# Designs tried in a protein design run: peptides against a protein of PDB entry 5EIB. Part 171

Target 1, 366 residues: chain A of PDB entry 5EIB
Amino acid sequence: VDLEPGTMDSVRSGPFGQIFRPDNFVFGQSGAGNNWAKGHYTEGAELVDSVLDVVRKESESCDCLQGFQLTHSLGGGTGSGMGTLLISKIREEYPDRIMNTFSVMPSPKVSDTVVEPYNATLSVHQLVENTDETYCIDNEALYDICFRTLKLTTPTYGDLNHLVSATMSGVTTCLRFPGQLNADLRKLAVNMVPFPRLHFFMPGFAPLTSRGSQQYRALTVPELTQQMFDSKNMMAACDPRHGRYLTVAAIFRGRMSMKEVDEQMLNVQNKNSSYFVEWIPNNVKTAVCDIPPRGLKMSATFIGNSTAIQELFKRISEQFTAMFRRKAFLHWYTGEGMDEMEFTEAESNMNDLVSEYQQYQDATAD
Target 2, 366 residues: chain A of PDB entry 5EIB as posed
Amino acid sequence: VDLEPGTMDSVRSGPFGQIFRPDNFVFGQSGAGNNWAKGHYTEGAELVDSVLDVVRKESESCDCLQGFQLTHSLGGGTGSGMGTLLISKIREEYPDRIMNTFSVMPSPKVSDTVVEPYNATLSVHQLVENTDETYSIDNEALYDICFRTLKLTTPTYGDLNHLVSATMSGVTTCLRFPGQLNADLRKLAVNMVPFPRLHFFMPGFAPLTSRGSQQYRALTVPELTQQMFDSKNMMAACDPRHGRYLTVAAIFRGRMSMKEVDEQMLNVQNKNSSYFVEWIPNNVKTAVCDIPPRGLKMSATFIGNSTAIQELFKRISEQFTAMFRRKAFLHWYTGEGMDEMEFTEAESNMNDLVSEYQQYQDATAD

## One batch from the design tools (peptide; made by RFdiffusion4, then SolubleMPNN)

Design b2_p19_2_s2 (from b2_p19_2, 10 letters changed)
Fold by OpenDDE base, seed 1:
Structure b2_p19_2_s2 (fold): chain B 366 residues (1-366), chain A 19 residues (1-19)
Amino acid sequence: as target 1 above (366 residues)
Amino acid sequence: MAPKRAPHPKRKPLPFEFD
């Protein structure tokens, strides 16, 4: 789905374009112009019914519909505005199904789109209410991983999207291969989301190794375990050491000892015990899938629900507030039928979410 | 050193350039 045809043509002409049904390409002619309101209330609203018809058709063809997975950006107009409209409409029609998202957070390091803080804040407001699980993929963290860890002198969107795809492949491993922990979206939500609004995850993927160092690095369970808990390996730009993990899932892939995995996972929890809440029992879950990712002998994927994710939302809120106080570009949103109150409500709900994470960070076992 | 911005793919016209 896109409001611009050129994105669909790129997907169709790509190496995997043939895996998608031609009728499942729904696109507009007039893009959202990086305006959330165009995505949500005008251009996106004209296209939403055509997307819902495809969603219904594909849902009816499922033997066991667990839920929906959306991949979108929060900085643009289509991914943010139309993406959140679709989430709302799908949730209205399928209230008993899991809504899962891969939400790409904007960063001034990666994009020059001045209105990204508005689009992101308006989107987060919708995601708090209408998703069950949201993987926060921060373009700032992806850029920093590419530059610092992967030693890429000039990271490209291709390099960032490679990290996104590796992460998405990792977190969906249990859904795609039988006999795993979190084998369904609902079980993932039960294990990862202790509080309904606190469903924003920091993902991580290991191994991350520069091309020059790949030949000299062994892939071992201890190295994977140490790397996926490293703050520099998080795909959300927050430091887990500034917060507490509510819940963690680790998904190992490849031929390895389950005993060695359990020992290393216990060791890393004990080493980092101050960064976990003490009042959620058995809050770390581990899975091992014998099938490695393509091109690797083994990998580990991390999913963290941590109160440190508030650093990401604070960054967006600060950028939003600095623009909104100046009423910068508001006329483009109000011209699409938005009220200035919707901005204030979205800012408030995101600040409430930050406050909720802080409350659970400061909570002690009674 | 300012972080070297990733090269933007062909600038989508900023929403500002259509007035």
Scores: peptide ipSAE 0.000, ipTM 0.382, DockQ to the pose 0.015
Fold by OpenDDE base, seed 5:
Structure b2_p19_2_s2 (fold): chain B 366 residues (1-366), chain A 19 residues (1-19)
Amino acid sequence: as target 1 above (366 residues)
Amino acid sequence: MAPKRAPHPKRKPLPFEFD
């Protein structure tokens, strides 16, 4: 789905264009122009019914519909505005199904789009209410991983998208291979989301190795486990050491000893015990899938529900507030039928979410 | 008239493969 036809032509002409049904390509002629309100109230609203017709048709073809997964950018107008409209409409029609998102958070290091803080804040407001699980994939963190860890001097959108694809492949492993931990979206939500509003995940993938160091790196369970819990490996720009893990899932892939995985996972929990809440029993889950990702002998994927995710929301909120106080570009949103009150409501709900994460961070077992 | 777009980011190039 897109409001711009040229993105669909790029997908169709790409190496994977044939994996999608031609009838499932729904697209507009006029893009959202990086405006959430165009995506949500005008251009996106004209297209949403055509998307819902495809969603219904594909849902009816499922033997057992678990839920939906959306991949979108919160900085743009289409992914943010139309993406959140689509989430709302799907939630209205399928209230008993899981809504999962891969939400790409904007960064000034990656994009010069001045209104990204508005689009992100308005999107987060919708995601808090209408999603069950949200993987926070932060362009800030992806850029820093590419630059610092992968030693890429000039990180590209493609470099970032490769990290996104590896992460998406990792977190969906248990859904794609039978007999795993979190074998369905609902079971993932039950294991990862102790409080309904606190459903924003910090993903990570290991191994991440620079091309120059690849030949010298051992692929071992200890090294995967160590890298997966490193703050520099998080694909959300927050430090887990500034918060507490509510829940964690680790998905190992490849031929390895389950005993060695359990030993290393116990060791990393014990070493980092101060960074876990003590009042959620069995809050770390581990899965081992014998099928490695393509090109690797083994990998590990991390999913963290951490109160440190508030650092990401604070960053967006600070940028939002600095623009909103100046009424900068508001007329572009209000001119598409949006109320100025929706900005204040979105800011409030995101600040309430930050406060809720802080409350559970400061909670003790006593 | 093309719809008024917000300021566009400078696009950066395409991905590296994990070989």
Scores: peptide ipSAE 0.009, ipTM 0.459, DockQ to the pose 0.024; fails the geometry check
Fold by OpenDDE base, seed 2:
Structure b2_p19_2_s2 (fold): chain B 366 residues (1-366), chain A 19 residues (1-19)
Amino acid sequence: as target 1 above (366 residues)
Amino acid sequence: MAPKRAPHPKRKPLPFEFD
């Protein structure tokens, strides 16, 4: 789905364009112009019914519909505005199905789009209410991984999107291969989301290795375990050491010893015990899939529900507030039918979410 | 980052593919 036809043509002409049904390419003509309100109330609203018709058709063809997965950006107008409209409409029609998102968070290091803080804040408001699971994929963190860890001197969107693809493949491993922990979206939610609003995840992938170091790196369970818990390996720009893990899932892929995985997972928890909440028993889940990613002997994917995710929301809120206090560009949103109150409500809900994460960070076992 | 930085065609992909 896109509000721009050129994106769909790029996907269709791409190496994998033939895996998608032609009828499932739904697109607009005008685009959202990086405006959430165009995505949500105007251009996106004109297209949403056509998307819902496709969603219904594909849902009816499922033997067992678990839920929906949306991949979108929160900085743009289409991914943010229309993406959240679609989430809302799908939630209304399928209230008993899991809503899962891969939400790309905007960063000033990656994009010069001035209104991204508005689009992100308005999107986060919708995601808090209408999603069950949200993978926070921060373009800042992806850039920093590409530059610092992968030693890419000039990261590109292709380099960032490769990390996104890695992460998406990793977190969906349990859904795609039988006999795994979190074998369905609902079970993932039950294991990862102790409180309904606190469903924002910090993903990570290992191994991440620079081209110059690949030949010298032994892929081992200890090295994967150490890397996926490293703050520099998080695909959200938050330091887990500034918060506490509510829940963690680790998905190992490849032929490895379950015993060694369990030992290393226990060791990393014990070394980092101060960074876990004590009042959620068995809050670390481990899965092992014998099927490695292509080109790797083994990998690990990390999913963290951490109170440190509030750093990401605080960053967006600070940027939002700095613009909103000046009423900067508000006329572009109000001209599409939005009220200034919707901005204030979205800011409030995001600040409430930050406060909830802080409350659970500070909570002790009574 | 410039908004439209397509991957430079000379950049080799990262060393792993995902299924």
Scores: peptide ipSAE 0.011, ipTM 0.496, DockQ to the pose 0.018
Fold by OpenDDE base, seed 3:
Structure b2_p19_2_s2 (fold): chain B 366 residues (1-366), chain A 19 residues (1-19)
Amino acid sequence: as target 1 above (366 residues)
Amino acid sequence: MAPKRAPHPKRKPLPFEFD
């Protein structure tokens, strides 16, 4: 789905374009112009019914519909505005199904789009209410991984999207291979989300290795475990050491010893015990899938629900507030039918979410 | 004039951004 036709032609002409049904390519002509309100109230609202018809058709063809997965950007207008409209409409029609998102957070290091803080804040407001689980993929963190870890001097969107793809493949491993931990979206939500609003995850993927060091790196369970829990490996631009993990899932792939995985996972929890809440018992879950990802002998994917994710929301809120106080660009949103009140409500709800994460960070076992 | 797009990333347009 896109508000621009060129994206669909490129997916269709791509190496995997034929895996998608032609009728499932729904697109507009005008685009959202990086405006959430165009995505949500105008251009996106004109297209949403055509997308919902496809969603219904595909849902009816499912033997067992677990839920929906959206991949979108929060900095743009289509992914943010139309994406959150679709989430709302799907939630209204399928209230008992899981809503999962891969939400790409904007960064000034990656994009010069001045209105990204508005689009992100308005999107987060919708995601808090209408999603069950959201993987926060921060373009800042992706850039920093590409530059610092992968040693890419000039990271591209292709390099960032490769990290996103690896992560998406990792977190969906348990859904694609029966008999694993978190074998369905609902079990993932139950294991990862102790409080309904606190459903924002920090993903990570290992191994991440620069081309120059690939020949010197062993792929071992200890090295995967150590990299997966490293703050520099988080695909959200927050430091887990500044918060506490509510829950963690680790998904190992490849031929490895379950015993060695359990030993390394216990060792990393014990070393990082101060970074976990003590009042959630058994809050670390581990899965092992014998099938490695393509081109790797083994991998690990991290999913963290941490109160440190508030650093990401604070960054967006600070940028939002600095723009909103000066009424910068508001006329582009209000001209598409938005009220200024919706900005204030979205800012409030995001600040409430930050306060909730802080409350649970400071909570002790009684 | 509303800018058609907010300022593009300084980076090369995605292969899908037709001028």
Scores: peptide ipSAE 0.010, ipTM 0.430, DockQ to the pose 0.020

Design b2_p19_2_s3 (from b2_p19_2, 9 letters changed)
Fold by OpenDDE base, seed 4:
Formats: structure tokens, sequence, C-alpha cells
Structure b2_p19_2_s3 (fold): chain B 366 residues (1-366), chain A 19 residues (1-19)
């Protein structure tokens, strides 16, 4: 789905374009112009019914519909505005199904789009209410990984998208291979989300290795375990040491000893015990899949529900506030039928979410 | 004539859009 045709043509011309049904390509002509309100109230609202018709048709063809997975950006107008409209409409029609998102957070390091903080804040307001689980894939973190860890002097969208694809492949491993922990979206939510509003995940991937160092690196279970808990390997620009883990899932892939995985996972928990809440028992879950990702002997994927995710929301809120105090560009949103009150409501709800994370960070076992 | 909205800052394509 897009409000522009060019993205659909790129998907069709791509190496996997033929795996999608032609009728499932729903697109507009005018685009959202990086405006959330244009995606949510105008151009997106004109297209949403045509998307819902496709969603119904595909849902009826499912033997066992678990829920929905949306991949979108929060900095643009289509992914943010139309994506959140679509989430709301799907939630209204399928209230008993899981809503899962891969939400790409904007960064000034990656995009010159001045209004991204507005689009992100308005999107997060919708995601808090209408999603059950959200993977926060932060362009700030992806850029920093590419530049600092991968040693890419000029990171590209191809380099960022490679990290996104590796992460998405990692977190969906348990859904794609039988006999795994979190084998369905509902079990993932039950294990990862102790409080309904606190459903924003910090994903991480190991190994992250520069092209020049790949040939010299042995991959071991201890190295994977150490890397996936390293703040530099997080796909969200938060330091886990500035917060506490509510829940963790670790997904190992490749041929390895389950005993060695369990020993290393216990060691990393014990070493980092101050960064876990003590009042959630058995809050770390581990899975091992014998099938490695393509091109690697082994990998580990991390899913953290951490109170440190508030650093990401604070960054967006600070950028939002700096623009909103000046009423910068508001006429672009209000002129698409949006109320100025929705900005203040979205800012308030994001600040409430930050306060909720802080409350649970500071909570002790009674 | 509706006032020509000053174009929102267009996303610069990152240099490697794959063809």
Amino acid sequence: as target 1 above (366 residues)
Amino acid sequence: AAPKRAPLPKRKPLPFEFD
C-alpha cells in the first residue's frame, strides 16, 4: 500500500515482486507530501476502503488468522498518517486479533524532513491505543550502527534496510518455524507485554560486523550473547543501562548447544541483574532455531521491553515541542481537516507513556 | 486560487535508491 505509485513499481520490479498478488497492490496518485494529516484525513481516507476490501479478502482466505503485521515509517505522511488510519480501521473490524507493527522512527541524521517530529508524535499517539506490540526500529540507531559499528562512511537506505530486514527476519523466526517459544503473536504479546500500553520493543541483532572484519570473526554463543545485550547493537537509540528490562526474548538461530545458550543467557542476566525488574518472575525467554539466517552460521535476535525506550520518545517529544511552540507548519495539518488539539493530545499521551515507563522503572518488589 | 502551500521539505532520496 502506498499513496504514490513509484514505490509499487519498485516492489514489482524487485526480485520478489511476483510473490504478491497484483490485486493486492493498492496505491494512490498524489502522495501524502510528508504530512500525517494528508495521510490520515484526506488522501489516505480516500484510499482506506480499497485497502480494507483487500484486507478482508486475504483475512477470509486464512485458515487461522492470528492478526496483522504492518511495516511503516513514522516520519513520512503515508506510513504515519495512512498507516495509523489503517490500524484504527482494522482494529474496529477485528478487535480480537493481534495488531503488530514494525515502526521506523525518524531521525534528523537520515532525513531533512522538518515535520517528522509531528508525524512521529501523532503516530505514537495512535500506536499506544491501537497496537498490541510495536517493534521500534529507529533510524538514529540504524545510522549509528552503519557508521560506527559497520564502518560505513556514507550509510545508504540499502544499508539501513539490510539491518531492518535482518531484524524482521530474526523477530519472526518463532512464527515461521514450528516448536518455538512465542509460536504465535498472542503468546508473544502475553510473554512480552506485562502492561497493555507498554508494548514498544527495542529490537537488536547479532552479529553486527563490518565487511572488512567478517572473514576474521569466529561466531560463538558467548559473543552473540554479549553482542545482543550491547547498547551498540540495539535498533532503537536507547541505552538499556539507563532503564530496566520488563521482559526480554532472545532468539538464537543456527546449530549450537542449547546448554551453552542457557548458560550464557543465565550469565548475562546475572551480570546485568541491576538492569532487570525483580518483580516480574521469569521475564527472560530464550528460543533456539537450528536453521541459521542466509549467509550466517549463527545469529541472535533480541527483543527487549525496556523502560529505556523512554529515551526515544523523549527525543521525539523534545523535537516536537521545539517546533510546536513556534506553531511551525501547523497550517499544513489543520488545512487537511486536523484539529490543533490533536497535537496537544498526542504530546500529552506520549509524555504520559514516558511517565508510565519511569514509574515502572522506579518500582520495587514489595 | 488557493494559496500555493510552500512544498513541505521533500525527503531527499538517500543516495542509493536501488534502481
Scores: peptide ipSAE 0.008, ipTM 0.409, DockQ to the pose 0.022; fails the geometry check
Fold by OpenDDE base, seed 2:
Structure b2_p19_2_s3 (fold): chain B 366 residues (1-366), chain A 19 residues (1-19)
Amino acid sequence: as target 1 above (366 residues)
Amino acid sequence: AAPKRAPLPKRKPLPFEFD
């Protein structure tokens, strides 16, 4: 789905474009112009019914519909505005199904689009209410991984999108291969989301290695485990050492000893015990899939529900507030039918989410 | 209209694929 035809043509002409049904390419002509309100109330609203018809058709063809998985950006107008409209509409029609998102957070390091904080804040407001699980993929963290860890002097969207694809492949491993711990979206939500609003995950992937160092790196379970818990490997721009993990899932892929995985996972928890809440029993889940990613002997994917994710929301809120206090560009949103109150409500709900994460960070076992 | 995002340069593939 897109409000711009050129993106759909790029997907269709791409190496994998033929795996999608032609009728499942739903697109507009005008685009959202980086305006959430165009995505949500105007251009996106004109297209949403055509998308819902496809969603219904594909849902009816499922032997067992677990839920929906949306991949979108929160900085643009289409992914943010139309993406959250789709989430809302799908939630209305399928209230018993899991809503999962891969939500790409905007960063000033990656984009000069001044209104991204508005689009992100308005999107986060919708994601808090209408998703069951959201992978926070921060373009800032992806850029920093590309630059610092992968030693890419000039990171590209393709470099960032590779980390996104790695993460998406990793977190969906349990859904794609039988006999895994998190074999369905609902079971993942039950394991990862102790409180309904606190469903925002920091993902991570290992191994991440520069081309120059790759030849010299032995892929071992200890090295994967250590890298996966390294703050520099988090694909959300927050430091897990500034918060506490509510829940963690680790998905290992490849031929390895389950015993060695369990030993290393216990070791990393014990070394980092101060960064876990003590009042959630068995809050670390580990899965092992014998099938490695293509071109790797082994990998690990991290999913963290940490109170440190509030750093990401605080960053967006600060940028939002700095613009909104000046009413900067607000007329582009109000001109599409939005009220200034929707901005204040979205800011409030995101600040409430930050406060909830802080409350559970400071909570002790009684 | 809001300012359009300048795209980052196009990528060279990383050495591994994901299934």
Scores: peptide ipSAE 0.029, ipTM 0.529, DockQ to the pose 0.023
Fold by OpenDDE base, seed 1:
Structure b2_p19_2_s3 (fold): chain B 366 residues (1-366), chain A 19 residues (1-19)
Amino acid sequence: as target 1 above (366 residues)
Amino acid sequence: AAPKRAPLPKRKPLPFEFD
């Protein structure tokens, strides 16, 4: 789905374009112009019914529909505005199904789109209410990983998207291979989301190795475990050391000892015990899939529900507030039928979410 | 040929030139 035809043409002409049914390509002509309101109330609203018809058809063809997965950006107009409209409409029609998202957070290091803080804040407001699980993929963190860890002097969208695809493949491993922990989206939500609003995850992927160092690095369970818990390996631009993990899932892939995995996971928890809440028992879950990723002997994927994710929302809120106080570009949103109150409500709900994360960070076992 | 990874966008001017 896109409000611009050029993205769909790029998918069709791509090496995997033939995996998708031609009839499942729903696209507009005008685009959203990086305006959330165009995505949500005008251009996106005209296209939403045709997308829902495709969603219904594909849902009816499923032997066991668990839920929906949306991949979108929060900085643009289509991914943010139309993406959140679709989430709302799918939630209304399928209230018993899991809504999962891969939400790409905007960063001023990656994009010069001035209105990204508005689009992101308006989107987060919708995601808090209408998703069960949201993987926060921060373009700032992806850029920093590419530059610092992968030693890429000039990161590209193709470099960032490679990290996104590796992470998405990692977190969906349990859904794609039978007999794993978190084998369904609902089980993942039960294990990862102790509080309904606190469903924003920090993903991470290991191994991350520069091209020059790949030949010298042994892939071992200890190295994967150590890298997976490194703050520099998080796909969200927050430091887990500034918060506490509510829950963690680790998904190992490849031929390895389950015993060695359990020993290393216990060791890393013990070393990082101050960064976990003590009042959620058994809050770390581990899975091992014998099937490695393509081109690797082994990998580990991290999913963290941490109160440190508030740093990401604070960054967006600060940028939003700095623009909103000046009423900068508001006429573009109000001209599409939005009220100025929707901005204030979205800002409030995001600040409430930050306050909830802080409350659970400061909570002690009684 | 490896697909030419698109560079991170340089400033596309927002098409809102205030004339």
Scores: peptide ipSAE 0.007, ipTM 0.368, DockQ to the pose 0.013
Fold by OpenDDE base, seed 3:
Structure b2_p19_2_s3 (fold): chain B 366 residues (1-366), chain A 19 residues (1-19)
Amino acid sequence: as target 1 above (366 residues)
Amino acid sequence: AAPKRAPLPKRKPLPFEFD
């Protein structure tokens, strides 16, 4: 789905264009112009019914519909505005199904789009209410991983999207292979989300290796475990050491010893015990899938529900507030039928979410 | 028109494929 036809033509002409049904390509003629309100109230609202018809058709063809997975960017107008409209409409029609998102957070290091803080804040307001699980994939963190870890002097969207693809493949492993922990979206939600509003995950993927170091790197369970819990390996731009993990899931892929995985996972928890809440018992879950990713002998994917994720929301909120106090660009949103109050409501709900994460960070066992 | 994203250069994928 896109508001621009050229994106669909690029997918169709791509190496995987033939795996998608032609009828499932829904697209507009006029892009959202990086405006959330165009995506949500005008251009996106004109297209949403055609998307819902496809969603219904695909849902009816499922033997057991677990839920929906959306991949979108919160900085642009289509992914943010139309994506959150679509989430709302799907939630209204399928209230008992899991809503899962891969939400790409904007960064000034990656994009010169000045209004990204508005689009992100307005999107997160919708995601707090209408999603059950949100993977926070931060362009800030992806850029820093590409630059610092992968040694890419000039990171590209291709380099960032490769990290996104690795993460998406990793977190969906348990859904694609039978007999795993978190074998369905609802079990993942039950294991990862102790509080309904606190469903924003910090993902990570290992191994991440620079092209120059690939030939010298062993792939071992200890090295994967150590990299997966490293603050520099988080795909959300927050430091887990500044907060506490509510819950963690680790998904290992490849032929490895379950005993060695359990030993390394216990060792990393014990070394980092101060960074976990003590009042949630058994808050770390581990899965092992014998099927490695293509081109790797083994991998590990991290999913963290951490109160440190508030640093990501604080960054967006600070940028939002600095623009909103100046009424900068508001006329582009209000001119598309959006109320100025929705900015204040979204800012308030973002600040409430930050306060909730802080409350559970500071909570002790009674 | 809002500022268009400066297109980050298209680079070739990293040497590992995913299933």
Scores: peptide ipSAE 0.010, ipTM 0.492, DockQ to the pose 0.022

